# Designs tried in a protein design run: peptides against a protein of PDB entry 3VZA. Part 131

Target 1, 98 residues: chain A of PDB entry 3VZA
Amino acid sequence: RVERLCKSKELFEERLGLEIRRIHNEQLQFIFRHIDHKDPDKPYMFTLSINEQGDYEVTSCTPPLDCISEFQLKVRETNNFSAFIANIRKAFTALSFK
Target 2, 62 residues: chain B of PDB entry 3VZA
Amino acid sequence: AAYVTQLYYKISRIDWDYEVEPARIKGIHYGPDIAQPINMDSSHHSRCFISDYLWSLVPTAW

## One batch from the design tools (peptide; made by RFdiffusion4, then SolubleMPNN)

Design b2_p25_1_s3 (from b2_p25_1, 7 letters changed)
Fold by OpenDDE base, seed 5:
Structure b2_p25_1_s3 (fold): chain B 98 residues (1-98), chain C 62 residues (1-62), chain A 25 residues (1-25)
Amino acid sequence: as target 1 above (98 residues)
Amino acid sequence: as target 2 above (62 residues)
Amino acid sequence: MELSAKELMEKIINDPDKNSPYDFR
């Protein structure tokens, strides 16, 4: 089972171009790659925590997204984590064309 | 990596077929309406195309 | 019992793992 879980993680990372890492101060870092087709390894990332109130909180976003605060509000309201991550990727994709 | 893989499923709603050849991207996307099969040859596509395609399966409606 | 995304995040956060090279302090 352990071997299968490791393989699963690797498949998700490569196929989705999304890496999830634990970083300091009780946060997760979400790193998107495969956004810029001319530079597939260029990272687009944000960090996420659960704050003292138990809510999702974006603690950083690189490059910055003007919509990130709205998305944080939306995920708190809807609890749709999938849409939250997918919308962030869509926003990063749009940003890569500028 | 159990929790991480579970989180990937929560995000993507994709369940991979782990018994196929490495170049075969095979699985099932579980959407709200219908489950869609995934079955593509990675050698025929760029990494960016594959990622874009898979993410296109994920609804963005809140 | 199925874990929510939030619960999964908490489980991952509390699990020792290697930090990202993009973890700027």
Scores: peptide ipSAE 0.679, ipTM 0.944, DockQ to the pose 0.469
Fold by OpenDDE base, seed 1:
Structure b2_p25_1_s3 (fold): chain B 98 residues (1-98), chain C 62 residues (1-62), chain A 25 residues (1-25)
Amino acid sequence: as target 1 above (98 residues)
Amino acid sequence: as target 2 above (62 residues)
Amino acid sequence: MELSAKELMEKIINDPDKNSPYDFR
């Protein structure tokens, strides 16, 4: 069971190009790779927390996305976490074309 | 690890087949209407293509 | 019972397996 869970995490990380890490100050770090086809290992990341009001809060975004504030609002309104993460990846992908 | 993998499922709605050879990307994406099988030979695609394809299965509608 | 994304985040955050932030620079 534990071995399968470890394998599962690794499969998701490699296949989705998404790493999820617990970092300091009660946050999760989401690191996207495989965004830029010319530089597959180039990271695109954001950090996320649940604030005192119980709402999703993006605490950092690198590189910055002009749409991140809107996405934060949308996920708070819809509670669609999947769409939230997918839209961020979509935005990073668009940004990679410069 | 269990909670992380559960979060990956919450994000992607993908369940992998863990019993196939490493080069085979096999699983099921559970969409809102019908389950979509995933079955790819990783040797035929770039890492970026594979990721892009898998993410294309995830709806972006709020 | 299935956990929500927020509940899962909380569980992960409270996991004793702590990590430092990635430094890409």
Scores: peptide ipSAE 0.678, ipTM 0.944, DockQ to the pose 0.436
Fold by OpenDDE base, seed 3:
Structure b2_p25_1_s3 (fold): chain B 98 residues (1-98), chain C 62 residues (1-62), chain A 25 residues (1-25)
Amino acid sequence: as target 1 above (98 residues)
Amino acid sequence: as target 2 above (62 residues)
Amino acid sequence: MELSAKELMEKIINDPDKNSPYDFR
């Protein structure tokens, strides 16, 4: 089972171009790749935590996204984590064209 | 890594077919109303195209 | 047992395994 889980993780990482890391200070780091077709390995990332109030909190975003604060609000309101991540990727994609 | 893979599913709603050749990207995306099969030959597409396509399956409506 | 995304995130965070932050340069 562990091996299958590892394979699953690898498939998600490669196919979605999304890596999820547990990092310091009780945060998850989400690293998007395959955003810029001209530079597929260029990372676009943000870090996320659950604050003391139990709410999603974006602690960093690189490169910065003007919409990240709004997305944080939206995910808190809707609890739609999938849309949250997908919208961030969409925003990064849009940014890559600039 | 069980929780991580579960989180990937929560994000993407994709379930992979693990019994196919590595070059075959096969699975199912479970949308809110329609399940859509995924069946791609990775050798025919760029990594970016594949990712873009898969993410296009994920709704962005809040 | 079905876990929410938030619960999963907390489970991952509470995992003893830690990774260094990616250095974006």
Scores: peptide ipSAE 0.678, ipTM 0.944, DockQ to the pose 0.411
Fold by OpenDDE base, seed 2:
Order: structure tokens, then sequence, then C-alpha cells
Structure b2_p25_1_s3 (fold): chain B 98 residues (1-98), chain C 62 residues (1-62), chain A 25 residues (1-25)
């Protein structure tokens, strides 16, 4: 089972171009790659925590997204985490076209 | 790693077929209404296309 | 029992394994 779990993680990372890491100060870092077709290894990332109120809180976003605050509000309202992550990726994709 | 893979499922709603060759991207996407099979030959596509395609399966409606 | 995304985040955060932040090239 452990071997399958490791394989599963690797498959998700490569196929979705999304890496999830636990970092300092009780945060998760979400790193998107495969966004820019001309530079597929260029990272687009944000960090996420659960604040004292129990709400999702974006603590950083690189490169910055104008819509990130709205998405944070939406995920708090809907609790649709999947749409939250997908919309962030969509926004990063749009940003990559400048 | 178990919780991370579960989180990937919560995000993507994809369950991989782990019994196929690495070049075969095979699995099932569980949409809100219907399950849809995934079956791609990775040698026919770029990494970016594959990722874009898989993410296109994930609804963005809140 | 299925965990929510938020619960999964908490489980991952409470994992003793730690990664450093990713830095751009």
Amino acid sequence: as target 1 above (98 residues)
Amino acid sequence: as target 2 above (62 residues)
Amino acid sequence: MELSAKELMEKIINDPDKNSPYDFR
C-alpha cells in the first residue's frame, strides 16, 4: 500500500502539474507547473492555511492574482475546494498569456 | 502520503489505474453527474496538454 | 469515513514531515 501511495502522489504531481507541500507556520504550498507551454517548468504557486476562525486563508500568491481574494471568499462561502484550486489554475493560465 | 493522495482526489476527482504501463494515462474522473473514463497515450501529447486536459475535466463553477 | 478537504489539510499540516518553501529559479 505504501508503494502505491507513493506512486499515486507522483502520478498526480506529474499529470496535474501540481505539487502539494507542507511548509513552515502550518501552511500548505500549492505549486503549479505545466502552465506556460513555452516554459512548462515555470512555477505558479500559492500558500494556504486555516486561520484561527477555521477559514481558508491564502497567505501568499506568486505571481500575484487580482482575483485571489475573491476566490478565497468564494471557497469560504461554498466550501468547494475543487473549484477553488481549479479556478486558481485557470487564473494562472490566463496570467501566463500576459 | 495517504492524506495527500486523498487531497488530490478531493481536488481532481480522478482515480488512476495503477496496473497499466507508465506511458498510458488511464483512470476515471468522477464528475458531479457521471463518471468518465480517462485513457490517453502520453507519447502523443505534451506534458502541458495532458495537464490542461485533465484540469478541463474539473468544474470551475462554485 | 471520508474526510473533507479542510480536514485533510489539517492532517497534512500536522504531519511531522516538513518541506521548505519552493523558490523560483
Scores: peptide ipSAE 0.678, ipTM 0.944, DockQ to the pose 0.433

Design b2_p25_1_s4 (from b2_p25_1, 8 letters changed)
Fold by OpenDDE base, seed 2:
Structure b2_p25_1_s4 (fold): chain B 98 residues (1-98), chain C 62 residues (1-62), chain A 25 residues (1-25)
Amino acid sequence: as target 1 above (98 residues)
Amino acid sequence: as target 2 above (62 residues)
Amino acid sequence: MELSAFELMEKIINDPDRNSPYDFR
């Protein structure tokens, strides 16, 4: 089971180009790669926590996204975490063409 | 580790087939209506294309 | 004060979607 879990994580990281880390201050870091086809290893990342009110809070976004605050609002409203992550990746992808 | 893999499923709704060779990207995407099979030869695609394709399966509707 | 990363993961995994096409629980 442990071996399967480790393999699963590696497959997701490579195939989705998404790494998820537990970092300092009790946060999760989401690191997207494979965004820029010219530079597949270039990271696009954001960090996430739960604030004192129990709501999702994006604590950083690199590079910055104008839409990240709206997405934070949307995920708080809908709890659709899948759409939240997918939309962030879509936004990073769009940014890579600018 | 268990929680992280659950996060990936929560995000992507993909379940991989772990019994195939590494070059075969095989699994199932569980969309909102119909489950769709994934079956790709990684040697025929770039890493970026593969990722873009897989993410295209994930709905962005809130 | 601040919720743990564990609690964050629990929230993501276990909190039900409100207006999502994925509502299985």
Scores: peptide ipSAE 0.629, ipTM 0.947, DockQ to the pose 0.057
Fold by OpenDDE base, seed 3:
Structure b2_p25_1_s4 (fold): chain B 98 residues (1-98), chain C 62 residues (1-62), chain A 25 residues (1-25)
Amino acid sequence: as target 1 above (98 residues)
Amino acid sequence: as target 2 above (62 residues)
Amino acid sequence: MELSAFELMEKIINDPDRNSPYDFR
C-alpha cells in the first residue's frame, strides 16, 4: 500500500500540477504548476493553517490574490474544500494572462 | 501517511487507474451527480492542457 | 498554541461540506 500511495501522490502532482507539502509552523503549502502555458514550471502557491478557533486560515499567497480573503470566508462557510482549491487555481490562471 | 492521497481525493474527487501504462491517464471523476471516466493519451497533450482539463472537471460552485 | 498539520489534514478530510454535495467520510 505504501508503494501505491507514493505512486498516487506522484500521479496527482504531475497530472493536476499540484504539490502539497507540510511546512514550518504546522502548515500545508499548496503549490500549483502548469498554470502558465508559457512557463509550466512557474509555481503559484499558498499556505494554509488552522487558527486557534479551528478555522481555515491562509497564511500566505504568492502571487497575491485579491480574492483569497473571500475564498477563505467561503470555505469557512461551506467547508467545500474542493471548490476552495479549484477557485484558487482558477484565480491563479487568470493572473497568468496579465 | 495515507492523508496525502486522501487530500488529493478530497480536492479533485479523482480516483486513478494504477494498472495502465504510464502514458495513459485513466481514472474516474466523482462529481456530485454523475461519475465521469477519464481516459487520455498523455502523449497527445501538453502538461498544462492535461491539468487544465482535469481541473475543469472540478466544480467551482461553493 | 498552533494546531498541528495533522489536525489540519483531519479537518480537511473529515469535516463535512455544509452544502452536502458529497457524502462525508
Scores: peptide ipSAE 0.626, ipTM 0.946, DockQ to the pose 0.059
Fold by OpenDDE base, seed 4:
Structure b2_p25_1_s4 (fold): chain B 98 residues (1-98), chain C 62 residues (1-62), chain A 25 residues (1-25)
Amino acid sequence: as target 1 above (98 residues)
Amino acid sequence: as target 2 above (62 residues)
Amino acid sequence: MELSAFELMEKIINDPDRNSPYDFR
């Protein structure tokens, strides 16, 4: 089971170009790669925590996204975490073409 | 870790086939309407194309 | 009080979606 779990994580990281880390202050860091086809290893990332109210809170976003506050609102309303992450990736992708 | 893999599934709705050769990207995406098989030869595609394709399977509707 | 990363993961994994396209019909 341990071997399978390790393999699973590695496959997701490589194939989705998404790394998930536990970082300081009890936060999760989501690191997208494979966004810029000219620089596949260039990271696009945000950090996530739970605030005092128990709601999702984006604590950083690099590079910054104008839409991140709206997405935070949407994920709080819907709990659709899949759409949340997918929309962020879509926004990062759009930003890479600027 | 079990929680990390569950997190990836919650995000992507993808379940991999772990019994295939390393160069084969095989699995199932569980969409809201139908499940779609994934079956790609990674040697025929760039890393960016593969990621873009897989993410294209994930709906962005809230 | 700030919640743990474990609690964050639990929330992501276990909280039900609301009006999600993955909701049952």
Scores: peptide ipSAE 0.628, ipTM 0.946, DockQ to the pose 0.053
Fold by OpenDDE base, seed 5:
Structure b2_p25_1_s4 (fold): chain B 98 residues (1-98), chain C 62 residues (1-62), chain A 25 residues (1-25)
Amino acid sequence: as target 1 above (98 residues)
Amino acid sequence: as target 2 above (62 residues)
Amino acid sequence: MELSAFELMEKIINDPDRNSPYDFR
């Protein structure tokens, strides 16, 4: 089972171009790659935590996204985490063309 | 990595077929209304195309 | 104090989607 779980993680990382890390201060880091077709390994990242109120909080975003605060609000309202991540990736993709 | 794989499913709603050859990207995307089969030959596409395609399956509606 | 990354993952996995709920693992 451990081998299967490791394989699953690797498949998701490569195929989605999304790495998820546990980092300092009990946060999750989401690292998107395969965004820029001219530089597939260029990372687009944000970090996430739960604040004192138990709500999702984006603690960093690199490169910065104007829409990230709105997305944070939306995911708090809807709990649609899938749409949250997908919209962030879409925003990073749009940014990569600038 | 159990929680991480669960996170990936929560995000993508994709379940991979783990019994196929490494070059075969096979699975199912479980959207809110339909299940969409995934069946690609990775050797025919760039990594970026594959990722873009898979993410295109994920709804962005809140 | 700050909640753990484990609790964050639990929240992501287990909190229901309020608009169009998906299956949970």
Scores: peptide ipSAE 0.624, ipTM 0.946, DockQ to the pose 0.061

Design b2_p25_2_s1 (from b2_p25_2, 13 letters changed)
Fold by OpenDDE base, seed 1:
Structure b2_p25_2_s1 (fold): chain B 98 residues (1-98), chain C 62 residues (1-62), chain A 25 residues (1-25)
Amino acid sequence: as target 1 above (98 residues)
Amino acid sequence: as target 2 above (62 residues)
Amino acid sequence: SPNEVLELLRKIINSEDESLLAPAA
């Protein structure tokens, strides 16, 4: 089972191009790759915490997204975390087009 | 990795087939309407295309 | 459920899984 769990994580990381890491101060870092077709390994990332009120809080976003604050509000309202992550990826994708 | 894999499922609603060859991207996406099979040959697509396709399965409606 | 995801995130944040630990970018 442990072997399968490790394999599962690796498959998700590669196929979705999404890595999840723990960082200091009780935060999670979400790292998207495979966004820029010209540079598949270029990372697009944000960090997330759960604040004292128990709400999702985006603590950083690199590169910055104009819509990230709105998405934070939407996920707090809807609790649709899947849509939250998917919309962030969509926004990063749009940003990659120059 | 148990919790993070659970989170990946909550995000994507994808369950992989772990018994196939590494080059085969096979699984099931459990969408809101009906479960859809995933079956791709990774050698036929770029990594970006594969990711874009898989993410296209995930609804963005709040 | 929505609460399930939140609790899942907390479990990840507080986990001892060294494979997820990395410095802030």
Scores: peptide ipSAE 0.664, ipTM 0.947, DockQ to the pose 0.823
Fold by OpenDDE base, seed 4:
Structure b2_p25_2_s1 (fold): chain B 98 residues (1-98), chain C 62 residues (1-62), chain A 25 residues (1-25)
Amino acid sequence: as target 1 above (98 residues)
Amino acid sequence: as target 2 above (62 residues)
Amino acid sequence: SPNEVLELLRKIINSEDESLLAPAA
């Protein structure tokens, strides 16, 4: 099972172009790749924590997204984490066209 | 890896077929209403196309 | 459930899995 789990993680990382890392100060870093078709390895990232109130909090976003604060509000309201991540990727994709 | 793979599933709703050849991207996407098969030959597509396609399966409605 | 994902994230944040540990980019 351990080997399967490791393989599963690798498949998700490669196929979704999404890597999840644990970083300092109790944060998770979400790294999107495969966004820019001209530069598939170019990373698009945001970091996430659970604040003292127990709410999702985006602590950084690189490159910046104008919509990230709204998405944070939406995920707090809906608790739809899947849509949260998908919308962020969509926003990064749109940004890559500029 | 157990928790992160669970998170990937919660995000994507994709379950991979781990028994196929490496170049085959095969699995099932579990949408809110229906389940749809995934079956791609990775050698026929760019990494970006594959990712874009898979993410297109994930609803963005809140 | 909504709470399920939150708790899952907490578990990942507090995990000792070194495979996830990396410095901030």
Scores: peptide ipSAE 0.662, ipTM 0.947, DockQ to the pose 0.826
Fold by OpenDDE base, seed 5:
Structure b2_p25_2_s1 (fold): chain B 98 residues (1-98), chain C 62 residues (1-62), chain A 25 residues (1-25)
Amino acid sequence: as target 1 above (98 residues)
Amino acid sequence: as target 2 above (62 residues)
Amino acid sequence: SPNEVLELLRKIINSEDESLLAPAA
C-alpha cells in the first residue's frame, strides 16, 4: 500500500506535470512543467498558504499572472480547488505562447 | 504520501491503473456526469501532449 | 464537503513528510 502511494505520486507528477512541495512558512508550492513544448522542464509555479482567516492565499506566482488574484477570489467563493488549479495551468499555458 | 495522492485525485479526478506496464497510461477520469477511460501509449506522445490532454479532462468551470 | 480540500491542504502543510519538503524557489 505504501509502495503504491509512492508510485501514485510519481505517476501524477510525471503525467500531469505537477509537483507539490511543502516550503517554509507553512506554504505549498505548486510547480507545473510540461507547459512549454519547446522547454518541457521549464517550471511555472505558484505558492499557496491558508491565511489567518482560513482563506486560500496565493503568496507568489512565477511567472506572474494577471488573473491570479481573480482566481484566488473565485476559489474562495466556490471552493472549487480543482478548477482553481486547472485555470492556473491554463493561464500559464497561454502565457507560454507570448 | 497519502495526503498528496488524495490531493491529486481531488484536483484531477483521475484514478490510475497501477497494474499495467509503465508505458501504458491507463486510468479513469471521473467527470461530473460520466466516467471516461484513459488508455494511452506514452511512447506515441510527448510529455507535454500527455499532460495537456489529461488536463483537458479537468473542468475549468467554477 | 466544501472544506474537504482545505482540510486536506492543512494536513499536507502540517505534515512531517520530508519527501515533500523543499526550499523556497
Scores: peptide ipSAE 0.663, ipTM 0.947, DockQ to the pose 0.827
Fold by OpenDDE base, seed 2:
Structure b2_p25_2_s1 (fold): chain B 98 residues (1-98), chain C 62 residues (1-62), chain A 25 residues (1-25)
Amino acid sequence: as target 1 above (98 residues)
Amino acid sequence: as target 2 above (62 residues)
Amino acid sequence: SPNEVLELLRKIINSEDESLLAPAA
């Protein structure tokens, strides 16, 4: 089971180009790669916490996304975390073309 | 890595086939309507294309 | 469960799995 889980994580990281890390102060870091076709290893990332109210809170976003606050609102309203992550990646992708 | 792999599934709704050759990207995407098979030869595509394709399977509707 | 992912995230945040631990960017 442990071997399978480790392999699963590695496959997701490589194939989705998404790495998930636990960082200090009870936060998670989501790192997207494979966004810029000219620089596949260039990271696009945001950090996430759960605030005192139990709501998703984006604590940083690099590079900055104008839409991140709206996405935070949407995920709080819908609890659709999948769409939240997918839309962030979509936004990063759009940013890479500018 | 149990929790993080569960999170990856909750995000992507993809279940990989772990018993195929390393160059084969095989699995199933469980969409809201129907399940779609994934079966790609990674040697025929860039890493960015593969990721873009897989993410294209994930709905962005809130 | 409506908060299934939220609870999953909490479990990850509180996990002792060193494989996920990294310094902040």
Scores: peptide ipSAE 0.663, ipTM 0.947, DockQ to the pose 0.836

Design b2_p25_2_s2 (from b2_p25_2, 13 letters changed)
Fold by OpenDDE base, seed 3:
Structure b2_p25_2_s2 (fold): chain B 98 residues (1-98), chain C 62 residues (1-62), chain A 25 residues (1-25)
Amino acid sequence: as target 1 above (98 residues)
Amino acid sequence: as target 2 above (62 residues)
Amino acid sequence: SSNDTLELLRKIINSKDESLLQPAA
């Protein structure tokens, strides 16, 4: 089972181009790759915590996204975490087109 | 890695087929309507195309 | 109402398994 779980994580990381890390200060880091077709390994990332009110809180976003605050609001309202992550990826993709 | 794997499913709603050859990207996307099969030959696509395609399966409506 | 994803995230964040802790990229 442990081997299957490890393989599953690896498949998700490679195929979705999304790495999820637990980092310091009770945060998760979401790292998107495969965004820029000219530079597939270039990372686009944000960090997330759950604040004292129990709400999703984006603590950093690199590169910055103008829409991230709106997305934070939307995920708090809808609890649609899937759409939250997918919309962030869409925004990063749009940003990659210089 | 159990929790992280569960989180990936919560995000993508994809369940992989772990029994196929490594070059085959096979699974099922469980969307809001009906389940859709995923079946790709990774050697025929770039990493970015594969990721873009898979993410295109994930609804962005709030 | 229930929020399974939020609970899952809390479990990940608050895990006492130090092997899950990674350096920030």
Scores: peptide ipSAE 0.657, ipTM 0.947, DockQ to the pose 0.818
Fold by OpenDDE base, seed 4:
Structure b2_p25_2_s2 (fold): chain B 98 residues (1-98), chain C 62 residues (1-62), chain A 25 residues (1-25)
Amino acid sequence: as target 1 above (98 residues)
Amino acid sequence: as target 2 above (62 residues)
Amino acid sequence: SSNDTLELLRKIINSKDESLLQPAA
């Protein structure tokens, strides 16, 4: 099972181009790659924590997204974390066309 | 990393087939609608195309 | 109501497993 879990993680990272890291100060870092077709390894990332109120809180976003605050509100309202992540990737993709 | 793999599933709703050759991307996407099979030859596509395609399966409606 | 994803995230974030901790990119 351990080997399967390791393989699963690697497959998700490569195929989705999404790496998830637990980092300092009780945060998760989500790193998207495969966004810019001209530079597939260019990272697009944000960090996330659960604040004292128990709400999702984006603590950083690189490059910055104008819509990130709205998405934070939406995920708090809907608890649709999947849509939250997918919409962020969509927004990063839009930036790559600039 | 059981929790992380669980998180990937909650995000993507994809379950991979781990018994196929490495070049084959095979699995099932369990969206709100009918479950859809995934079956791609990775040698025929760029990494970016593959990722874009898989993410296109994930609904963005809140 | 419950939020399974939120609880999962809490488990990851608050994990005592030091091996899960990685440098920020």
Scores: peptide ipSAE 0.657, ipTM 0.947, DockQ to the pose 0.801
Fold by OpenDDE base, seed 1:
Structure b2_p25_2_s2 (fold): chain B 98 residues (1-98), chain C 62 residues (1-62), chain A 25 residues (1-25)
Amino acid sequence: as target 1 above (98 residues)
Amino acid sequence: as target 2 above (62 residues)
Amino acid sequence: SSNDTLELLRKIINSKDESLLQPAA
């Protein structure tokens, strides 16, 4: 089963172009690739924590997204984490067309 | 990895078929509608196209 | 109300498995 779990993670990383890392200071880093078709390996990323109030908190976003604060508000209101991640990817995609 | 794979499912609602050859992207997307099969030959598509397609399955409505 | 995803995230964040900790990209 451990082998299956490792394979599953690898498949998701490659196919979704999304890597999830646990990093210092109790944060998760979400790294999107396959955004820019001209540079598939270019990373678009944000970091996330659960603050003292128990709310989702975006602690960084690279490159910056004007909509990230609104998305943070929306996910707190709806608890729709899937839509949260998908909308961030959508925003990064739009940004890649600059 | 167990929690992370669970998180991937929470995000994408995709369950992969792990028994097929690596070049075959096969699975099931469990969206709000009837579950839809995924069945792609990765050799026929770019990595970006594949990712874009899979993400297109994920609703963005809050 | 229940929020399974939030709890899942908390479990990942607070995991004592050091193998899960990775350098920031």
Scores: peptide ipSAE 0.655, ipTM 0.946, DockQ to the pose 0.822
Fold by OpenDDE base, seed 5:
Structure b2_p25_2_s2 (fold): chain B 98 residues (1-98), chain C 62 residues (1-62), chain A 25 residues (1-25)
Amino acid sequence: as target 1 above (98 residues)
Amino acid sequence: as target 2 above (62 residues)
Amino acid sequence: SSNDTLELLRKIINSKDESLLQPAA
């Protein structure tokens, strides 16, 4: 199973272009690549924590997204984490064309 | 890595077929309606296209 | 009500396994 889990993680990272890291101060870092077709390795990232109230909290976003606060509100309301991540990627994709 | 792989599934709803050759991107996307098969030859596409395509399977409706 | 994804995220974030901890990109 350990080998399967390792392979699974690698497949997701490469195919989705999404890396998930646990970083300092009890945060997760979500790193999107394969956004800019001219620079596939360019990272688009945000960090996430669960605050003391138990709510999802975006602690950073690079490059910044003006919609990130709204998405944070939406995921708190709906608990649709999949849509949360997908919408962030969609927003990063749109930003890459500007 | 168990929790992280579980998180990837929670995000993407994709279950990979681990028995095929590395160049074959094969799996199943479990959307809210009918499950859709994934079966791509990675040599036919750029990494960006593959990622864009797979993410297009993930609903953005809240 | 319960939130499975939230619980999963908590497990990752609060893991005591330092092998999971990585430098920020």
Scores: peptide ipSAE 0.656, ipTM 0.947, DockQ to the pose 0.823

